Peptides against a protein of PDB entry 5K2M. Designs and how they scored, part 195

Target 1, 273 residues: chain A of PDB entry 5K2M
Amino acid sequence: MRIGITYTVLRREEMAIKERAGEFGEVVMLHEDDLLFPGNYDLDVVIIRNVSHFKALYTARLFESEGIPTVNSSRLIFEAGDKLFATLRLAGKVPVPEWKAALSEGGALRVPDSLGYPLVSKPVFGSWGRLLAKVNDRDSLEAVLEHRKWMKNPLYGIHYFQEFVEKPGRDIRSYVIGGEFVGAIYRYSNHWITNTARGGKAEPCSDPEVEELSVKAWEAFGEGALAIDIFESEKGLLVNEVNPNMEFKNAARVTGADMAGKLVEYAVEVAKT

## One batch from the design tools (peptide; made by RFdiffusion4, then SolubleMPNN)

Design b2_p28_4_s3 (from b2_p28_4, 13 letters changed)
Fold by OpenDDE base, seed 3:
Structure b2_p28_4_s3 (fold): chain B 273 residues (1-273), chain A 28 residues (1-28)
Amino acid sequence: as target 1 above (273 residues)
Amino acid sequence: SREEEIKRLKEKSRESVKGSTEGVVSYP
């Protein structure tokens, strides 16, 4: 078996994936600078670890066009990596925060009539809480909309909003690979945006309700490896978003779960289908 | 209960933020 691994930066995750993949066959590391298409790639499967959502999406689709399966697939990256498309999948299967989408400034200005204040403005694309805004009033909403109007990418004209969920100084990050629950962590932060990549502490989360909800959230997509972000609210657990380009360094360290091994095992299964 | 733990964590977070308003809030 020949396993490709595409990457932008050799992180701890990519090193762990490389090490575990070496137990199953030959490993071919492919930096973004090594990728030209069409190409003569002799690979049974490719693990996609590009940092950019769009680079990951296009890389997956390019390998698939040459008959090489990818983990994750271009379909999953497309559906899960867009916050609005992910919400559309999730809302049919699991509890989600209340949300609204608008396609114009005039539509966006009516969102508070349904959600009230405070609300959260999100771009449909992007990672690490980039361009998240807590909108407390009308003046703040108008400012966010005005700034979006001058952004060059037309996707910033897609207005996605959620209710503001008051978190207990933490959120939950769970991991589901091939439909199997692998593990979960609490991410602690005094800021309303919780992320362990931004200096947050992580602790193990052992909760059967989190495990069940995480599997149901994965079933909304039905394939691949996902990190799942869950909020603890007064209404119970809410699935906020999913990530098809999961970071797991902190979760693997805290839980002891072999997330890299589970990802490679799933990629080997995909290669055999 | 989960609800009691959530309440306790919200209170602790609010106290930590009040105490940290006297210090540099390292925004992550």
Scores: peptide ipSAE 0.215, ipTM 0.649, DockQ to the pose 0.013
Fold by OpenDDE base, seed 2:
Structure b2_p28_4_s3 (fold): chain B 273 residues (1-273), chain A 28 residues (1-28)
Amino acid sequence: as target 1 above (273 residues)
Amino acid sequence: SREEEIKRLKEKSRESVKGSTEGVVSYP
C-alpha cells in the first residue's frame, strides 16, 4: 500500500500521521510545491492535510479525478468546511444554535427581527475565529456589513449569523473518524471565542451524551474524519460547527487517544473499497 | 445536574474575568 500525505506545514499532526502510516505501507509526503495536476501519482489513498480549506478541497478533488481516493473526500471537505453548508447537514440530525443566512445587506439587517441580539457574525469559511464578531446592537451590525462590502472575496457577501450562546467558560471538541468516537476535550477560555490555538487549557471530556451527539453529528455527513465543536447551553448540547481538516495534537495529548492511528486506519479502509 | 454544573462554571468564569480586569486597574 502507498499512502500519500499532502501538507502545507509539517506540524505535530502530520508527523504523527506519517509515523503511523509507515506501519501500513510506503508513505509519500507531498508538500504543496510538489503538487502538479494532471499527474501520474502511484498512490492507493491520499490523506489531505493542507492548511487552507480551499487548497485541501481542490487537492482532494484533483486526486479523485485521477482515480485516487482521499481522506477526507472533496465532498466532505466542501460540505463540512463551509459553516453554512455544514449547518444545513447538521440541523437535520442534531441540535444546532439558531441561525440565519442573508444574501444582501438589506436581508442581513432583518436578521435581528428573528434571532434578536446578541448575534455572532461568521464568515462561511475560515479558521481560528478569524472575522468572528459578537454583534450586540444595530450599530455593530451596520459596521460588520460595511466592512464586508470592502472585502475582496465574494464569499464575504454571504451573511451567516448564529444566536450568541453563553458558554460556561469552555466548549467541547470531539473527534469522530469513520463513524467511531475517538475522544473529546474541554477547551477553557475566558474569551467568548474558545480556541486552544490561543493558549486555552484543555482537559479530557468523558460524557456519554457528548459521545452519542458526536456520532450523530458525523452521521449527518456519513464519511471521513471530523472534529466537532459542541456548546454547553441552557437548552442542552448544541453542535456549533465541524472541521474536516482538524488539529488534534492537544486532544491526543490530553486524552491519550491515538487520533493519528485511527485516521490512518480509516484511510487504509478507504483504499480497500 | 448538567444545568447546575453549567451554572457553576458560568459563575466561576465571570469571577475570573472580573478578577483579571480588577488586577489590571490596580496597577498604580
Scores: peptide ipSAE 0.210, ipTM 0.647, DockQ to the pose 0.011
Fold by OpenDDE base, seed 5:
Structure b2_p28_4_s3 (fold): chain B 273 residues (1-273), chain A 28 residues (1-28)
Amino acid sequence: as target 1 above (273 residues)
Amino acid sequence: SREEEIKRLKEKSRESVKGSTEGVVSYP
């Protein structure tokens, strides 16, 4: 078996994946600079670890065009890596925060009529809470919309909003790979944006309801490896978003779960189907 | 209950935020 691993930066996660993949066969590390298509690659499967959502998406689709399966697939990266498209999948299976989408400024200005204030403005793409805004009033909404007009990427013209969920100083991140729950953590932060990549404390989360909800959230997509962000609300657990290009170094350290091994095992399964 | 724990954690978080300067995400 020949296992490709595409990457932008050799992180702790990519090193762990490489090490575990070596137990199953030959490992081919592929930096973004090594990727030229068509390339006639001799690989049984490719694990996608590109940092950019779009680079990951296009890399996966390019390997698939050569008949090489990927983990995650281009379909999963597309559906899960866009916050609006992910919400559309999730909303049919699990509780999600109330949301609205608008395709114009005039539409966006009417969002508070449904969601009220405060609300959260999100770009449909991006990670680590970049360009998230808590919008408390009309003036703040107008300011966010004005700033988006001057952003060069046309995807900033897609206006995605959620209700503001008041979190208990933490959120939950769970991991589901191939439909198996692998583990979960609490991420503590005094900021309304909780993220371990931003220096938040992580602790193990052992909760059967989180496990069940995480599997159901994965089933909304039906394939691959996902990190799942869950909020604890007064309405119960809410699935906020999923990530098809998960960081897991903190979760693996805190839970002791073999995230890299489970990802490689799933990739080997995909290679055999 | 989960609800009581969430309430307790919200109260503790609000107290902590009142005592710490809001909003400086110190990136290490």
Scores: peptide ipSAE 0.231, ipTM 0.657, DockQ to the pose 0.013
Fold by OpenDDE base, seed 1:
Structure b2_p28_4_s3 (fold): chain B 273 residues (1-273), chain A 28 residues (1-28)
Amino acid sequence: as target 1 above (273 residues)
Amino acid sequence: SREEEIKRLKEKSRESVKGSTEGVVSYP
């Protein structure tokens, strides 16, 4: 078996994936600079670890066009990596924060009539809480919309909003790979944006309700490896978003779960189907 | 209960934010 690993930066995750993949076959590390298409790649499967959502999506689709399966698939990366498309999948299966989408500034200005204030403005793409805005009033909404109008990427004209969920100084990140729950962590932050990549503390989360909800959230997509972001609210647990290009360094360290091994095992299964 | 623990953690988080703002305001 020949296992490709595409990457932008050799992080602890990519090093761990490389090490575990070596137990199953030959490992081919593919930096973004090594990727030219069409190409003659002799690979049974490719693990996608590009940092950019769009680079990951296009890399997956390019390998699939040459008959090489990817983990994650381009379909999963597309649907899970877009916050609105992910919400459309999740909302049919699990509790999610109340949300609205608007396709114009005039539509976006009516979102508070349904969600009230405060609300959260999100771009449909992006990671690590980039361009998240807590919108407390009309003036703040108008400012966010005005700024979006001057952004060059047309996807910033897709206005996605959620209710503001008041979190208990933490959120939950769980991991589901091939339908198996692998582990979960609490991410602590005094800021309304909780993210361990931004210096938040991580602790193990052992909660059967989180495990059940995480599997149901994965079943909304039905394939691949997902990190799942869950909020603890007064309404109960809410699935906020999923990530098809998961960081797991902190989760693996804190839980002791073999995230890299489980990802490689799943990739080996995908290669055999 | 989960609800009581969430309430406790929200209160603790609000106190820590107030203490951090009071600490910044108390530096001359």
Scores: peptide ipSAE 0.233, ipTM 0.659, DockQ to the pose 0.011

Design b2_p28_4_s4 (from b2_p28_4, 12 letters changed)
Fold by OpenDDE base, seed 5:
Structure b2_p28_4_s4 (fold): chain B 273 residues (1-273), chain A 28 residues (1-28)
Amino acid sequence: as target 1 above (273 residues)
Amino acid sequence: SREEEIEARKEASRAAVAGSTAGVLSFP
């Protein structure tokens, strides 16, 4: 077994994945600077750990074109890593926050007619709560739309909105790998944007309803390793988004779950199919 | 051989992409 690991930065997650992969065979660490295509890498599977969503997507697709399977697949990275495409998958299987998409400013200005205020403006791409806006009124909506016109990336012209969900000062992050629930955590924050990367408190979440919902959310995609962000709302549990390039150091520490081991085991299974 | 297996997988991947009508973002 020859296991590739692509990476941008050697984080605790990549170190743990490397260590666990060494138990199954030869490990080939591939920094982004080592990647040139077409090429013959002589690998059975590649674990994709590139920090950039787009670099991860293209790296996965390039290895697949060389006949090397990836974890996650380029399909999964594409569909799960885009907030709108992820919502389209999830909405058919699990409860999600109410959402609207508009393809123009004139369309976006009509979103409050359906969702009301406050609403949340999200870019379809990006991580760590970047460019999230709580839009409380018409003036704030117009300002967000005006700023989007001057952003260089045309994907900022795709207007994705959600209802604002009142949360109990926390959200849930669960992990599902190969269809198996691995664990979940509560992430505490007094800010409406909850993120563990900002030094928030994390605690274990042991809730059978979260486990069941997390597996169903994974089944909307049907493959790979996903982190799943769940909101506790007045309407019950809502699946907000998924992440096909999960950070798990805090969750592994808090739950004691071997997330790196489970990811490697799944990659070894993918290599055998 | 291992090389033949890799080439067979590459060929299958290329065929899957070529057979897909969904364009450049067609995945095998």
Scores: peptide ipSAE 0.039, ipTM 0.619, DockQ to the pose 0.021
Fold by OpenDDE base, seed 2:
Structure b2_p28_4_s4 (fold): chain B 273 residues (1-273), chain A 28 residues (1-28)
Amino acid sequence: as target 1 above (273 residues)
Amino acid sequence: SREEEIEARKEASRAAVAGSTAGVLSFP
């Protein structure tokens, strides 16, 4: 078994994946600078850990074109890594925050007629709460839309909005790998954007409803390794988004779950199919 | 052989991409 690991930055997650992969086979670390295609890669599977969503997507697709399966697959990265496409999958299986998509400013200006205020404006791509805006009123909506007009990436012209969900000063992040629930954490923040990458406290989450909902959310995609972001709302649990390029160092530390091992085990299973 | 398995997977991947308007990437 020869396991490739693609990466942009050698983080704690990539170090843990490397270490665990070494127990299951030969490990080949592949920095982004090492990736040229077409190429002669002697690998049974590649674990995709590129930081950029698009770099991860294209890297996965390039390896698949060389007959090397990837974890995650380019299909999963594409569908789960786009917030709108992920919402389309999730909405048919699990409770999600109310949402609207518009393809023009004129369409976006009508979103409050359906969802009211406050809204959350999200770019369809990107991580770490970048370009998330709480839109409290018409003036704020107009400002967000005006700024988007001057953004060069055409994907910023895809206007995705959610209802603003009041959260109890935390959210839930769960992990499902190969359809198995691996663990969950609470992420605490005094800010409406909860992200442990911004220095939030993490605690274990042991809730059977979270486990069941997380598996159902994974089943909307039917493959791979996903982090699932869940909100505790007045309406109950809502699946906000999924991440096909998960960070798990805080979750692994807090829960004691072998998330790196489970990811490698799944990659080894994918290599055998 | 391992080389034959890799080549067979490459051919299957190429065929899937060529035969589908969506390729490996499915639109939701």
Scores: peptide ipSAE 0.043, ipTM 0.632, DockQ to the pose 0.020
Fold by OpenDDE base, seed 1:
Structure b2_p28_4_s4 (fold): chain B 273 residues (1-273), chain A 28 residues (1-28)
Amino acid sequence: as target 1 above (273 residues)
Amino acid sequence: SREEEIEARKEASRAAVAGSTAGVLSFP
């Protein structure tokens, strides 16, 4: 078996995936500079580790067009990597924060009539809490909307809002691969945006309710490897978002879970189907 | 052969894309 691994930067995750993939077959490392299409790739599966959501999406789709399955699939990357499309999948299966989508400024200005204040404005794409805004009032809403008008990417014209969820100084990140729960962590932060990439402390999360909810959240998509972000709220656990291009170095270190191995095992399974 | 399997997968993928007016990357 021949396993491709596409990457932008050789991170700890990509090194671990490479190492574990070597136990199952020949490993072909493919930097973004190596990715020319159409091509004649002799691969049974490709693990997608491009940093950019869009590069990951297009890379997956390009390999699929060559008849090579990918982990994750272009479908999963698309649906899970867009916060609104992910919400559409999740909302029918698991508890989610209350949300609204608006397709115009005039629509967005009516969001508080339904959700009240405070709101969280999110771009539908992006990672690490980029362009998240806590919108406490009308003036803040108008400012966010004004700034969006000047953003060149038309996806910034898709106005996605959530209710602001008061968190207990932490959130949960879980990992589900091929429908199997692999592990979870608490991410501690004094800021309303919790992210370990921003210097947040991580601790193991061992909660059966988190495990069950994480699997149900994965089942909303029905394939692939997902990181799942969960809020602890007064309403109980809420699935906030999913990530089809997960970072796991901190989670693997803290939990001891073999996330790289589980990802490779799943890719091997996908290659055999 | 492996080459025939790859080509069959490519053809199936192309057919799926061409037949899917509601493809994942297809937006109105």
Scores: peptide ipSAE 0.059, ipTM 0.644, DockQ to the pose 0.020; fails the geometry check
Fold by OpenDDE base, seed 3:
Structure b2_p28_4_s4 (fold): chain B 273 residues (1-273), chain A 28 residues (1-28)
Amino acid sequence: as target 1 above (273 residues)
Amino acid sequence: SREEEIEARKEASRAAVAGSTAGVLSFP
């Protein structure tokens, strides 16, 4: 077994994946600067750990064109890494926050007629709560839309909104790999954006309802390794988003779950199919 | 040989992509 690992920065996650992959075969670390295509890669599978969503997507597709399967696949990265495309998959399987998409400013100005205020404006791409806006009123909506006109990337012209969900000072992040629930954590924050990458405290989450909902959310995609973000709301549990390029150092530390081992085991299974 | 196995996988992947009629983005 020959396992590739693509990466931008050698984080705690990539070090743990490398260590566990060494138990199953030969490990080939591939920095972004080492990746040239077309190329002759002697690999059975590649674990994709590029930080950029688009770099991860294109790297996966380039290896697949060389007949090398990837974890995650380019299909999964594309569908799960776009917030709107992920919502389209999730909404048919699990409870999600109420959402609206608009393709113009004139369409976006009518979103409050159906969702009310407050709203959350999200770009369809990006991580760590980048360009998330809580929109409390009409003036704030007009300001967000005006700023989007001057952004160079045409994807900023895709207007995705959710209802604002009141949370109990925390949210849940779960992990499902190859259809197996691996673990979950609570992420605490005094801010409405609760992501642990911004310095939030993490604690173990042992809730059977979270486990069941997380597996159902993974089944909406039917492959790969996903981190799943869940809200505790007055309406019950809501699946907010998924991430096909997960950070797990805090979750592994807090739960003791072998997330790196489970990811490598799944990659070895993918290599044998 | 290992080289022949790699080329066979590349050919199978290309055939799978070419046979995919599902959408603008065909994934293997």
Scores: peptide ipSAE 0.030, ipTM 0.594, DockQ to the pose 0.021

Design b2_p28_5_s1 (from b2_p28_5, 10 letters changed)
Fold by OpenDDE base, seed 5:
Structure b2_p28_5_s1 (fold): chain B 273 residues (1-273), chain A 28 residues (1-28)
Amino acid sequence: as target 1 above (273 residues)
Amino acid sequence: MEEDLALSEEEIKELAEKAVEEEFTKVP
């Protein structure tokens, strides 16, 4: 067994994955600077840990073109790593926050007629709550749309909005790998954007409803390793988003779950299929 | 030499942030 691991930055997650992969075979660490295609890679599977969504997507697709399976697959990265495409998968299987998409400023200006205020503006790509805006009124909506016109990436012209969900000062992050629930945490924050990477406290979440919902959210995609962000709302649990390139250092520390081991075990299973 | 890139959590965050910003800016 030869296991590739692609990475941008050697994080605690990549170190843990490397260590656990060494128990199953030879490990080949592949920094982004080492990746040239087409290449004659002698690998049975590649674990994709590139930080950039697009670099991860293209890396996965390039290995797949050489007959090497990836965890996650380029399909999963594409569908789960885009907030709108992820919402399209999730909305058919699990409760999600109310959402609207518009392809023009004139369309975006009509979103409040359906969602009301306050609403949340999101880019379809990006992490750590970047470029999230709580839009409380018309003036704020016009300002967000005006700023987006001057952003260079054409994907900023895809206007994705959600209802603003009132949360109890926390959210839930769960982890599902190969269809198995691995664990969940509460992420505490006094800010409307809850994220442990922003200094939020994490605590274990042991809730059978969270476990069931997390597995159902994973089943909307049907493969790979996903982190799942869940909101506690007055309407019950809502699946907000998924991440096909999960950070798990805090969750592994807090829960004691062997997330790196579970990811490697799944990659070894994929290599044998 | 395995350079122990023992990056602080802050440095890892900054590098991850830059890598994502490059996704926004290096689209020609």
Scores: peptide ipSAE 0.011, ipTM 0.474, DockQ to the pose 0.587
Fold by OpenDDE base, seed 1:
Structure b2_p28_5_s1 (fold): chain B 273 residues (1-273), chain A 28 residues (1-28)
Amino acid sequence: as target 1 above (273 residues)
Amino acid sequence: MEEDLALSEEEIKELAEKAVEEEFTKVP
């Protein structure tokens, strides 16, 4: 068994994945600078840990083109890593925040007629709550839309909105790998954007409803390793988004769950199929 | 020693923000 690990930065997650992969076979660390295609890679599976969503997606697809399976697959990275495509999968299986998509500014200006104010503007791509805007009124909506016109990436012209969900000063991040629930954490924040990468406190979440909902959210995609962001709302639990390139350092530390081991075990299973 | 070489979550965030900015600014 030869296990590739692609990465941009050697984080605690990549170190833990490397260590656990060493128990199953030979480990080949592949920095982004080491990747040239087409190549002659002698690998049974590749674990994708590139920080960039697009670099992860293209790296996965490039290995797949050479007959090497990836964790996650390029299909999963594509569908789960885009907030709109992920919402389309999730909305058919689990409760999600109310959402609207518009393909023009004129369409986006009508979103409040359905969602009201406040609403949340999201880019379809991006991590760590980047370019999330709480839009409280029309003037704020017009300002966000005006700024989007001057952004170079055409994906900023895809206007994705959610209802603003009032949260109890926290959200939930769960982890499902190969259909198995691995663990969950509460992420505490005094800001409406809850993220542990922004200095939020993490605590273990042991809730059977979270576990059941997390597995159902994973089943909307049907493969791979996903982090799942869940909101506690007055309407009950809502699946906000999923991440096919999960950070788990804080979750592993807080829960004691072997997330790196579970990811490697799943990659070894994928290599054998 | 190996733990000290791991970028902080903040440093990774800054690098990822910068990489995204650079990818979008380098489009001619």
Scores: peptide ipSAE 0.010, ipTM 0.472, DockQ to the pose 0.294
Fold by OpenDDE base, seed 4:
Structure b2_p28_5_s1 (fold): chain B 273 residues (1-273), chain A 28 residues (1-28)
Amino acid sequence: as target 1 above (273 residues)
Amino acid sequence: MEEDLALSEEEIKELAEKAVEEEFTKVP
């Protein structure tokens, strides 16, 4: 077994994945600077750990074009890593926050007629709560739309909105790998954006409803390793988003779950299919 | 001459990647 691991930065996650992969075979670390295609890669599977969503997507697709399976697959990265495409998968299977998509400013200006205020503007791509805006009124909506016109990436012209969900000062992040629930954490924050990267506390989450919902959310995609962001709301549990490029250092530390081992075990399974 | 103060997509991406690195380095 020869296991590739692509990476941008050698984080705690990539170190743990490397260590666990060494138990199953030869490990080939591939920095982004080492990646050139077409290439002669002698690998049975590649674990995709590129930080950039688009670099991860293209890296996965490039290895797949050479007959090398990836974890996650380019399909999963594409569908799960886009917030709108992920919502389209999730909405038919699990409860999600109310959402609207618009393809023009004139369309976006009608979103409050359905969702009301406050609402959340999200880019369809991006991590760590970047460019999330709580839109409280018409003036704020117009300002967000104006700023988006000056952003050079055409994907900023895809207007994705959610209802603003009041949360109990926390959210839930769960992990499902190969259809198995691995663990979950509460992420505490005094800000409406709950991200542990912003200095939030994490605690173990042991809720059977979270476990069941997390597996159902994973089943909407049907493959790979996903982190799942769940909101506790007055309407019950809502699946907000999924992440195919999961960070798990805090979750592994807090839960004691071997998330790196489970990811490697799944990659080894994928290599054998 | 309006200096195009607009960071290139690459510069925004590099800054986003650096911001990630800084967020990762600030967690003890």
Scores: peptide ipSAE 0.007, ipTM 0.433, DockQ to the pose 0.041
Fold by OpenDDE base, seed 2:
Structure b2_p28_5_s1 (fold): chain B 273 residues (1-273), chain A 28 residues (1-28)
Amino acid sequence: as target 1 above (273 residues)
Amino acid sequence: MEEDLALSEEEIKELAEKAVEEEFTKVP
């Protein structure tokens, strides 16, 4: 078996995936600079680890066009990596924060009529809490909308909003790979944006309700490896978003779960189908 | 030795933020 691993930067996750993939076959590391299509790739499966959502999506689709399966698939990357498209999948299966989408400034200005304040403005793409805004009032909404007009990417003109969820100074990150729950962590933060990349503490989460909800959230997509962000709210657990290109360094360290091994095992299963 | 070359989550974030900014700035 020949396992490709595409990457932008060799992170701890990519190193762990490489190491574990070596137990199952020959490993071919493919930096973004090594990727040229159409190409003659002799690979049974490719694990997609490109940092950019769009580079990951296009890389997956390009390998699939050569008849090589990918983990994750271009379909999953497309549906899970867009916050709005992910919400459309999740909302049919699991509790989600209340949301609205608007396709114009005039539409966006009416979002508070349905959801009230405070709101969270999100870009449909992006990671690490980038361009998340807590919108407390009309003036803040107008400022966010004004800034979006001057952003070069037309996707910033897709206005996605959620209700602001009061959290107990933490959120939950769970991991589901091939429909199996692998583990979960609490991410602590003094900021309303819970992100471990901002120096937050992580602790193991051992909650059967989180496990059940995480599997149901994965079943909304029905394939691949997903990190799942869950909020603890006054109305119960809410699935906020999913990530088809997950970071798991902290989760693996804190839980002791073999995230890299489970990802490789799933990729080997995909290669055999 | 190889562990010390692993960029911090913060450095990776900065690089990914730059990569996305470059991807948007290189759109003419």
Scores: peptide ipSAE 0.010, ipTM 0.484, DockQ to the pose 0.292

